# Ledger of designs, part 60: peptides against a protein of PDB entry 3WG5

Target 1, 218 residues: chain A of PDB entry 3WG5
Amino acid sequence: LAKNIVYVAQIKGQITSYTYDQFDRYITIAEQDNAEAIIIELDTPGGRADAMMNIVQRIQQSKIPVIIYVYPPGASAASAGTYIALGSHLIAMAPGTSIGACRPILGYSQNGSIIEAPPKITNYFIAYIKSLAQESGRNATIAEEFITKDLSLTPEEALKYGVIEVVARDINELLKKSNGMKTKIPVNGRYVTLNFTNVEVRYLAPSFKDKLISYITD
Target 2, 218 residues: chain A of PDB entry 3WG5 as posed
Amino acid sequence: LAKNIVYVAQIKGQITSYTYDQFDRYITIAEQDNAEAIIIELDTPGGRADAMMNIVQRIQQSKIPVIIYVYPPGASAASAGTYIALGSHLIAMAPGTSIGACRPILGYSQNGSIIEAPPAITNYFIAYIKSLAQESGRNATIAEEFITKDLSLTPEEALKYGVIEVVARDINELLKKSNGMKTKIPVNGRYVTLNFTNVEVRYLAPSFKDKLISYITD

## One batch from the design tools (peptide; aimed at target 1 G47 R103 I105, target 1 (a further copy) A49)

Design b2_p20_7_s4 (made by RFdiffusion4, then SolubleMPNN; from b2_p20_7, 10 letters changed)
Fold by OpenDDE base, seed 4:
Structure b2_p20_7_s4 (fold): chain B 218 residues (1-218), chain C 218 residues (1-218), chain A 20 residues (1-20)
Amino acid sequence: as target 1 above (218 residues)
Amino acid sequence: as target 1 above (218 residues)
Amino acid sequence: MAGITPLRMGSNPEKVAAAK
């Protein structure tokens, strides 16, 4: 019996327009091979709001399930990373990772202080993050608090509050725990039940361009 | 008779948190010396919204008049640069410069395409840019069109439409033409009449840090 | 570290060039 394929790719660093291209490339490869899913190992401090929204849209337009996996231990889906996660078909976190801290900022002062976004921008992102949570059947109140309180959660808290679906130490545990789960958003208009009983894991390497741009943006 | 001092500093490149520190440093030096004004020679394609708003606030909190001068010929006060200009005590442009193109974007796709901001963000910046124009007695309709039409203006058009106050080829012509003009916003709660009849021009050089960060962000 | 979702204000370089 041909094994269902699960792709795994890493996205690390700041969320930029280049990160969108990484997502697009990785998802496209997995779509072309009719993969059961793609798992994106995400480790990001955040990044650009525009790139984030485009990534969310690209995930929502995916022909296959996109699983955001905050990995390895010590990684984060901070700020833009949280929005991306909330826009995905399934969220997993490894123990020792974090999610949240979604307050939109205009940037950093030279002293490293946060320059806060005006209330209207903050309110926009509150509405946006709540919509992502609601559309995915996740905790919209906590999603709002990721902004209003700049809340960061552990994997255990995020699971408890219904922000994420899985806590897993590695890809094998993720596949095991997510097997039989339904996607939190539709794939091609339908909620898909994940089948990870007989899967081959294929790792996607970053392109040369991916490596170069990560080097420039890090 | 002790000559009134006018400081001149250059700010070039992307508007970032580092650009805020440049503005802060330059304005602080001019404040400490009780300068008649500081002229910022601005050449920017735009940059970060947060840094822009902080720069606007820093200018509005200045103890002395801050004149934004789009210079040299070929320079622009594009996007964030327009907001900064509209937040200043006086705007001047050299012939062959431009102002406008203020549509907030979320960024660029990898193909160089603009990723448009959602309507709520766009509407926020419309309200913000209109407020800057209104507070400074400048053309709020054109300020809105800098966003809604992504309008860019020549110095002559910007002057004609009441967006800017001076068209000048160089610092000497700027000082000559702006002499006796009132600031478009208050300095310490009062509209100041500029006195450039007997001024010494002092040029501020970028710090080593300024040069390094410009090199990294360019 | 608090995550950042910075907003960028960019000009379309093509439109700024077209106003010359």
Scores: peptide ipSAE 0.048, ipTM 0.534, DockQ to the pose 0.513
OpenDDE base, seeds 1, 2, 3, 5: peptide ipSAE 0.027, 0.039, 0.027, 0.045; ipTM 0.358, 0.321, 0.491, 0.509; seeds 1, 2, 3 fail the geometry check

Design b2_p20_8 (made by RFdiffusion4)
Pose (drawn by RFdiffusion4):
Structure b2_p20_8 (pose): chain A 218 residues (1-218), chain B 218 residues (1-218), chain P 20 residues (1-20)
Amino acid sequence: as target 2 above (218 residues)
Amino acid sequence: as target 2 above (218 residues)
Amino acid sequence: FKVTGSGITPITIGSGTVKF
């Protein structure tokens, strides 16, 4: 009861309705165990807008800070993952990862051709991504360019431009660097200072169902 | 005189990429065997827009008539399934089935809430559903109300309003009543008259991949 | 028998070139 606990979970692949269930399951475990924070190791090339918006909402309502960590090296928080990152308490990127490329699309034709969205829906997701950035004090100009210019950024660029808060190789380095940082969005109405000294790290294994479903969607 | 081959397949659940694959697989089989028609027993609550548009496109390119049959009783061709029906060569409904209810939404939220669709998406789907209805000679005024009023219809109402062509209890009654009917859209440029005199019915079983994906869904 | 529809899921977030 008198411990400082950080949960670490993994989320890989397309952001779907099942991805929401994962976020909710992991975050719920951390909340019920009074965790200082939960770190989500995120690697996503794309996903659905509805599951992305549900995840952002679940993060906004989280009783504990949610740290989105673009990891491992070579991972991306592209498309839906970018919104999830902008909608969270703190963003960390591992070396060699990517963030951005968030243009909304109606989807893919028989060819694999891109089915673009009507111009106005592009404006809707611009307003939504600007809102997430401003609510978290992040660079909304660059966030808008994730859509309009299909802009993508390395870790160092994302840090310089004020889109993320940490560049870290691993969980330990992430804890060291983010220790003492304020969350970019509130936890239950209050901006919180992260206390990661003398912290117990607990890893949440992805379930059989997680790995299987992810593999199938792959 | 001649022996006419009719294929029958079942397509159930949410409309997704796997559903497109089912439509493509079943239709290709019927095309290669020079079938008179393929009948799809459709039961769907909705699904994704890109897959629905890909299915409508696959049906437009079909070298043989595709008959959408809302079956069994209790089934529906709601949301995305309505567009598939309107985009097909002939629509049949079993007693106690439903068609319509197509108001687009960005999706569902955590607590029963619904994420509204921006007006541009709504107008986009109004134009698209009116177009499918106009191209097939079906009631475009009523098709719009599938969206603007979330209108849903019984089989008897759907026939009366000119949205569908046949009300049938089973495959036997469907072939009997649709024999001699012209298709509502062309097959390779010409509107084909359906010949169901002297008919061999062939049922297509769902593949291992089909069954697995649906068991996981159940 | 009439139903309420589940809606259509119209938008997917696209992917683009990544920068590493």

Design b2_p20_8_s1 (made by RFdiffusion4, then SolubleMPNN; from b2_p20_8, 9 letters changed)
Fold by OpenDDE base, seed 5:
Structure b2_p20_8_s1 (fold): chain B 218 residues (1-218), chain C 218 residues (1-218), chain A 20 residues (1-20)
Amino acid sequence: as target 1 above (218 residues)
Amino acid sequence: as target 1 above (218 residues)
Amino acid sequence: MKVKGEGIEPIRMGSGELKY
């Protein structure tokens, strides 16, 4: 039986293999407890594409709804963060946050200049991001433009254009606004109606390892 | 007598000589049991051309239908994966997956830049991929553009353009949709009508070696 | 000549320089 529990966890910093481990751990905990959902408070400038793709897969394999919440104000779901969000069951953003800027790069030169990805790679990620948007019933045109135009959106714009589902100032407002919404992708093959009536909010703390790795990657 | 058995196995990661061994092992098991088919859940960013060509040959020599299923959501049949798919008896894709981006390269430079293949090699693979498409009655123009334009497609696009045969969310939907379809290439010199009525699905686990190699190649 | 298919890696998703 699903418990009236919603987990909340924070993931901040660059997307790496360790970020995958964080997502996996957090989602697994919430799954084990048959939580109504897990909310991931996300703040990322981007990171590795491989890790990002693995995270998306892990989210889509979740037995419970995974809500990506770009939080707090000043946070971003930039680049890899946008893909992760688009791969999730619901996206929320706090005021003063941003989403987008998804152009792939090969890396940075010694002087900090961007090494551009070849067209092949760019086209791959265009197809990929469009697929994520289409699968979730979100704006695939905007998703493409996150790459082709390096587009970045405010929460209000993202909501307006059908990229995200909720603008919320805090967890309480998020729960209130998302209550009764259907997940944008299936959970165990079914679209789930979120029930956040009389829920207990449980915060998951980062592990010691999570803290250490976050410190190193920042 | 064919058994009402369908095998399912996963192949993930870069295409290498070890990936060939995985394909060979999985197909051999299914052949020995006279399975109705084997479904290979494929997720690959690409890999070695030599290994890819060997895999294609092994698939085409199969005594049973080999279905390539780009799965799960977020997966790709990129580069070498596209060739493998085009060489198979049936291609399916899950929502949120991609196919294409097939331009050959010589490798990566120390700075991560792509070392382009000479025109001679590119032309070889254009001819090769077109041959695979033509042999399987799939869209050879798009197959060429997977190289010349570095084209990548969503499942819906790939279906629309006649690159793939099925879009399916899971194995059950795949079996349901592909039931009664003819293989796109022959099995033992004959096009086979797939019969997935009342089948037992058997999952093949990766060997310990398969797991180790996958870990190393990631 | 060993011809390789393009692996996506190491591809990084650029840190969002918020180009407005």
Scores: peptide ipSAE 0.038, ipTM 0.269, DockQ to the pose 0.198
OpenDDE base, seeds 1, 2, 3, 4: peptide ipSAE 0.029, 0.043, 0.052, 0.021; ipTM 0.275, 0.299, 0.290, 0.258; seeds 1, 2, 3, 4 fail the geometry check

Design b2_p20_8_s2 (made by RFdiffusion4, then SolubleMPNN; from b2_p20_8, 8 letters changed)
Fold by OpenDDE base, seed 5:
Structure b2_p20_8_s2 (fold): chain B 218 residues (1-218), chain C 218 residues (1-218), chain A 20 residues (1-20)
Amino acid sequence: as target 1 above (218 residues)
Amino acid sequence: as target 1 above (218 residues)
Amino acid sequence: MRVKGAGIEPITMGSGELKF
């Protein structure tokens, strides 16, 4: 029986234009091999809004399911990472991770204080994050509260509130728990039922460029 | 039966004078071929007010229906994009998109803060956006609130409030749902009933110039 | 999330051209 392939890739650090390139590369490789899915292990404190939106768009254009897995324990899908997760076909979290804290900011002052985003921008991203949640059938109220209350959730809370789909300790448990789940958004116009019964896991290594960029952005 | 032609073109990025050229080119091609309509897939964060107003005027002068389609998922018709949409013959949105956030600003300060527009300018654009909404039979109150409250809407909200006409996942669904709809403003002095029963979809590719401009404005 | 690059670019009125 031809083994379905599941790719696993890691994206760590700030969300930037280079992070988009990583997503694009990883998803493209998995698409080319007609993988059952790609799992992206995500650990991000946040980053640029433009890059985030482009990444969400790229995921939504994927020809295969893209699973965002907040991993390892201690990781977060913070701020931009939450948007990316909400834009993906399935969200998983490891124990000891977090998701949320999505309030947009203009930056940091010289003294390190947050420069608040004007209401216009905040309202834009409220609408945006709510639309991502609604499109994926995830909790739009909590999605809004990620901004308005700067809420962060544990994996258990996120699961309970219908923000994410899976809590898993490792890739094997993730595959087991997500087997038979439908994607939360369409893949090429159709909701895909994940089939992880006979899968080969392939890890994508970061390119030299990916390593260099992570070095610069860290 | 001679197939009616529907053109599809993409406009992405900031609204500038170059965006006007894109609109003008795309609409002109569709006019020359006496197309049933042109669908412009729009993904914009906003841009220049002058360019926006010129684009609106160009759409209003079109000899064929111009459909603004906020697409793909994750896209927005933000700020200037909302004005353009409100000035068009039909507005559609994909799931996961947004519309609104229309408050004019003078720019960003060196510290990244928004420089507010003076009341005179804000009032001008309140009147302008209300007139676009009224002319198209769309919700003028919400149009004003796009400025006064810097409101943004999901596709479902925008449909519910009578700001847009169609929510569609793709071009095929858009054609299906808009078939038989009347344009929201006149085409050459007459309200046109869209006929998408036997249409050939033709995609207009961005020119080299369009690609270069998008590269510069990204 | 850094708003830098959130498509909501400021309306520059200074040179007579408003940005939305």
Scores: peptide ipSAE 0.091, ipTM 0.346, DockQ to the pose 0.063; fails the geometry check
OpenDDE base, seeds 1, 2, 3, 4: peptide ipSAE 0.091, 0.067, 0.029, 0.028; ipTM 0.361, 0.324, 0.288, 0.271; seeds 1, 2, 3, 4 fail the geometry check

Design b2_p20_8_s3 (made by RFdiffusion4, then SolubleMPNN; from b2_p20_8, 9 letters changed)
Fold by OpenDDE base, seed 5:
Structure b2_p20_8_s3 (fold): chain B 218 residues (1-218), chain C 218 residues (1-218), chain A 20 residues (1-20)
Amino acid sequence: as target 1 above (218 residues)
Amino acid sequence: as target 1 above (218 residues)
Amino acid sequence: MRVKGAGIEPIRMGSGELKF
């Protein structure tokens, strides 16, 4: 029997292999406890594409719903964060957050200028982000524009355009609004109806290693 | 007047933005002291392409010769390390080291399988690695094969095929053998003849931050 | 010893790095 538990964990900073380890750890804990869902409070400027793709895969392999919540106000799910969100079972955003700006780059030059990705790479990620949107029943045209126009959206715009499912000020409002929603992608081959009636919220803390890595990457 | 000083610094582990900071710091110190050269003892399994490209650019912008030395025995300049080496003013390897294996990948799947890069990305880096080889007067065919065949070479093979310039057991032998060699790329627009006659060797230690990052990335 | 080719993990999505 699924315990009426919702886990909440924070992931902040650049998306790296360590971020994958954080996602994997958090999701694994929630899976082991047969939680109703895990909410990942996400604030990221982006990061590594490989780590991002692995995180998306890990989310899609989850035995429980993974909800990406762009939180707190002032946070963003930029670039890699948008892909991760689009790969998740439900996306929520707090007021004053943003999503998008997904143009792949080769990096930053020494002068801080963007090294543009070859068109071939850009096209690959256009196809990839569109696939994530399509698979999740989200707006694939806007997903493409996150790259082609480097588009960034407010929560209200993202909701309006069908990129995200919930705008919520806090975890309580998120649980209230998402209660009874169907996951946007399957959980173990089935679309799950979220049941957040009388759930216990459990917060997961970052490990010591997570804290150390965050300190180094900031 | 250039001081008869050669700096030696170690860079070990994955190539990241922090690795760029290490290269920049070490080269800057050596530039400030008008060193004859800096030797970077390199041991890397690879890393981030953007960081790699930035490191290559930083090396090529150096006001002094930057020598990449794959060291100690058992070390490798794998993948990103090979690009960095090919972007440097001189490459040396110790016996029992390796260079090559440069196939770009999108990453590793959760099961540890390689996520292959799209052909478009692979082709970009084929062109890039060949350009580095050509600019440095090194074997561009072998540079290509580092990707297309995922080729790895011993020091003896790399020397034989014109990928590297020196095989040396230690810093003393490296200085002896490279004395009088011309840099394989220009320093401030000119090819420099290395003068290691009666040089002082100064070792640069990693910063505390460098040590911490190394601890996290290992 | 077959040096395991370090796969170049691709493109920075934003601040993220291609791995080689």
Scores: peptide ipSAE 0.055, ipTM 0.545, DockQ to the pose 0.303; fails the geometry check
OpenDDE base, seeds 1, 2, 3, 4: peptide ipSAE 0.038, 0.033, 0.038, 0.031; ipTM 0.362, 0.304, 0.515, 0.547; seeds 1, 2, 3, 4 fail the geometry check

Design b2_p20_8_s4 (made by RFdiffusion4, then SolubleMPNN; from b2_p20_8, 8 letters changed)
Fold by OpenDDE base, seed 4:
Structure b2_p20_8_s4 (fold): chain B 218 residues (1-218), chain C 218 residues (1-218), chain A 20 residues (1-20)
Amino acid sequence: as target 1 above (218 residues)
Amino acid sequence: as target 1 above (218 residues)
Amino acid sequence: MKVKGDGIEPIRMGSGKLKF
């Protein structure tokens, strides 16, 4: 009986073009093996908008379910991470994690102050984040507030408000809780019911390049 | 009868990447010996958020109970130290110590004034600290107030409000009071009942490097 | 607690870096 394979990979740190490459690589591997899903253990304070949008697109184009799992405890899907999560087929959070704080900024000034994004950019991302939430049947009002109020939520709050689908302590609990759930967005044009009965979990390690660049960008 | 071993190590000063290395080293040693617990005598005014978050993760990943003990009298688990404590399996404080004051800042200006963190960052850490409190069954409202009000508490207040678990004058009293307590968060996915009956206390000394860098960073 | 700029890198949409 061919074991359903679930891949697990970690993406940590700033969302950059390199992070896109990681997502693409990991998802591609899982696609090639016709995995039941890939779980991305995400821990990010945020990053670049361009990279984020590309990652969202890559997730949405996935041939298999992509589960964003904010993990381990203490991790966050902050800013860009929230968008990535909202663009995914299922969001899980470990206890002790957070999601939100999505207000775009132009950067930091020399004095360390935030350079605010102009209303045009803010409004663009409001529309964008709401779109992601609506498409996935998640709370679009809260998604907007992630920007307008720079709101951050606990896993329990995020679950309560319908931003995420699962609170789970580890991969085993995630698999258990998400078994039989439908993806929040389609996979290849269809909503997929996750089957995590008797799955083999395969961990994907970061490449040497992944490790090096993570070290340099941190 | 194999004596239950409890390790004790001191971490003092600013929370930095080097402090992470200390936590990692100390916990690793205690894990290798299958210690009943490690007690970290913590005295910190705070430090870096990134290092703090990594330390919290390392504690949460521990194979053994990690007890944060704000010690000696006059010590504090201030700012980053509070987060670390809230991320741990048990918090103890010695009389004459303090916990709290968790409001994030961007840094200090040339004139020594605080550069305030933007609402985005503040809200992120509000969610984060609340998450830590909720996960550990500690007072999430007070945890939030550690940020929003820059609140600091005495051991007695912290105990009263359900922020900490033990007030103890020394290691012996800590062991006595915490004997039979369950960890506030799981160890290897399970809540552990601490067994400090007939324990051997082993002290871990700072490495030479630990001493040197602590000296340079202070 | 010091939050160093390991925060959201500016996401440059258009002529400016936009960090999330």
Scores: peptide ipSAE 0.125, ipTM 0.353, DockQ to the pose 0.060; fails the geometry check
OpenDDE base, seeds 1, 2, 3, 5: peptide ipSAE 0.024, 0.103, 0.070, 0.118; ipTM 0.247, 0.352, 0.315, 0.325; seeds 1, 2, 3, 5 fail the geometry check

## One batch from the design tools (peptide; aimed at target 1 S79 R103 L106 D150)

Design b2_p21_1 (made by RFdiffusion4)
Pose (drawn by RFdiffusion4):
Structure b2_p21_1 (pose): chain A 218 residues (1-218), chain B 218 residues (1-218), chain P 21 residues (1-21)
Amino acid sequence: as target 2 above (218 residues)
Amino acid sequence: as target 2 above (218 residues)
Amino acid sequence: SSVSGVIIPLSGSPKVLADAT
């Protein structure tokens, strides 16, 4: 009961309805165990808008800070993952990862051709991504360009431009650097200082169902 | 005189990429065997827009008539399934089935809440559903109400209003009543008269991949 | 993995949800 606990979970692949269930399951475990924070190792090339908006909402309502960590090296928080990141308490990127490229699309034709959205829906997602950035004090100008210019950024660029808070190689380095940082959004109405001194790290294994479903969607 | 071959397939559940694959697989089989028609027993609560548009496109390119049959009783062709029906060569409904209810939403939230669709998406789907109805000679005024009023119809109502062509209890009654009917859209440029005199019915089983995906869904 | 755009699924309707409930 008198411990400082950080949960670490993994989320890989297309952001779907099932991805929401994962976020909810992991975050719920951390909440019920009074965790200082949960670190989500995120690698997503794309996903659905509705599951992305549900995840952002679940993060906004989280009783504990949610740290989105673009990991491992070569991972991306592209498309839906970018919104999830902008919608969270703190963003960390591992070396060689990517963030951005969030243009909303209606989807993919028989060819694999891109089916663009009506111009106005592009404006809707611009307003939504600007809102997430402003609510978290992040660079909304760059966030808008994730859509309008299909802008993508390396870790160092994302840090310089004020989109993320940490560049870290691993969980330990992430804890060291983010220790003492305020969350970019509130936890239950209050902006919180992260206390990662003398912390117990607990890893949450992805389930059989997680790995299988992810593999199939792949 | 001649022996006419009719294929029958079942397509159930949410409309997704796997559903497009089912439509493509079943239709390709019927085309290669020079079938008079393929009948799809459709039961769907809804699904994704891109896959629905890809299915409508696949049906437009079909070298043989595609008959959408809302079957069994209790089944529906709601939301995305309505567009597939309106985009097909002939629509049949079994007693106690439903068609319509197509108001687009961005999706569902955590607590039963619904994420509203911006007006541009709504107007986009109004134009698209009116277009499918106009191209097939079906009631465009009523088709719009599938969206603007979330209108849903019984089989008897759907026939009366000119949205569908046939009300049938089974495959036997469907072939009997639809024999001699012209298709509502062309097959390779010409509107084909359906010849169901002297008919061999062939049922297509769902593949291993089909069954697995649906068991996981159940 | 290939990066993609945000897909707008546009799945369902209020009535469909009510019926499901």

Design b2_p21_1_s1 (made by RFdiffusion4, then SolubleMPNN; from b2_p21_1, 13 letters changed)
Fold by OpenDDE base, seed 2:
Structure b2_p21_1_s1 (fold): chain B 218 residues (1-218), chain C 218 residues (1-218), chain A 21 residues (1-21)
Amino acid sequence: as target 1 above (218 residues)
Amino acid sequence: as target 1 above (218 residues)
Amino acid sequence: KRIEGVELSLEGSPKVKEWLE
């Protein structure tokens, strides 16, 4: 039986293989305790495409709902963060956050200029981001435009366009607003109705390793 | 119980990781003493985007109201300074100051020319600055134009357009005019009515480290 | 098809030492 427990964990900084390890650890803990859900407070400028795709897979393989919450105010789910959000069971954003800007790049030149990805790569990620949006019943047109127009949205715009499901100021408002919502993708082959009635909120602290890596990559 | 104390501190120069440390230190001191507010006298030409975003988060996480005061006359809250202001609980400007000019750049070439940011970056910061304005109930259209038109405003214009809340000549006038105003963003989940009746003003001096860094970066 | 080789950075905000000057 699912315990009336919701885990909350923070993912901050660049999306890397270490970020995958953080997601995996957090989700695994919540799975082991049969939590109602885990909320990931996400603040990322983006990162590696390979790590992003692995994170999306890990979320989609979760035995419990994974809610991506772009938080706190001033945070972003930029680029890789948008893909991760679109791959999740529910997206929430705090006021004063942003989502989008998903055009892939090869990196930065020594002079700081962006090295553009070739059309083949861009088209691959267009197809990929559209697939995430379609599978989750979210706005695939806007998802494409996150790449083709490098579009970025406010929470209100993202909600209006059907990119996200909830705008919430804090965890309590998020739980209140998302209570009774169905997950946008399946959990163990079925869409789950979130039950946040009288839940205990448990915060997962970053491991020492997580803190060290954040410190090195920031 | 909040003490009838208002802290005043100065942030001058480029926005960097060291500027974040200054903000963090100043706000922490004021939080520890349960001050009614802290006023940051801001004079900045801009700086690093990463540091700016961290500063905005630190302000928004403050347990007390943070008032950004563009001061003294001749000062500016340019670029990064505008974002910081829009992320704060209240904005004031002294006559003879300016705010705006927020278009992101990649940096300066060896010849001193600006390296323009790609559209991806520009759009990201448009969304970000709009989100700050929207969350604070300020003019999001003008906030966008701070980037798209590189708009700069006088205090009178900024007040007229609903970008800022107060024009004040000095700290005493600021306290008088802002007394009874509600914060434009929440403090601990609620909008606070500022109470500057019979307050003690305490000035925080820059640390030796703060002075040294300012000296090196100026 | 694993697009194997290119370290694709989905850096949304560039690691741009974005000077908001």
Scores: peptide ipSAE 0.047, ipTM 0.305, DockQ to the pose 0.120
OpenDDE base, seeds 1, 3, 4, 5: peptide ipSAE 0.034, 0.039, 0.043, 0.038; ipTM 0.251, 0.284, 0.274, 0.314; seeds 1, 3, 4, 5 fail the geometry check

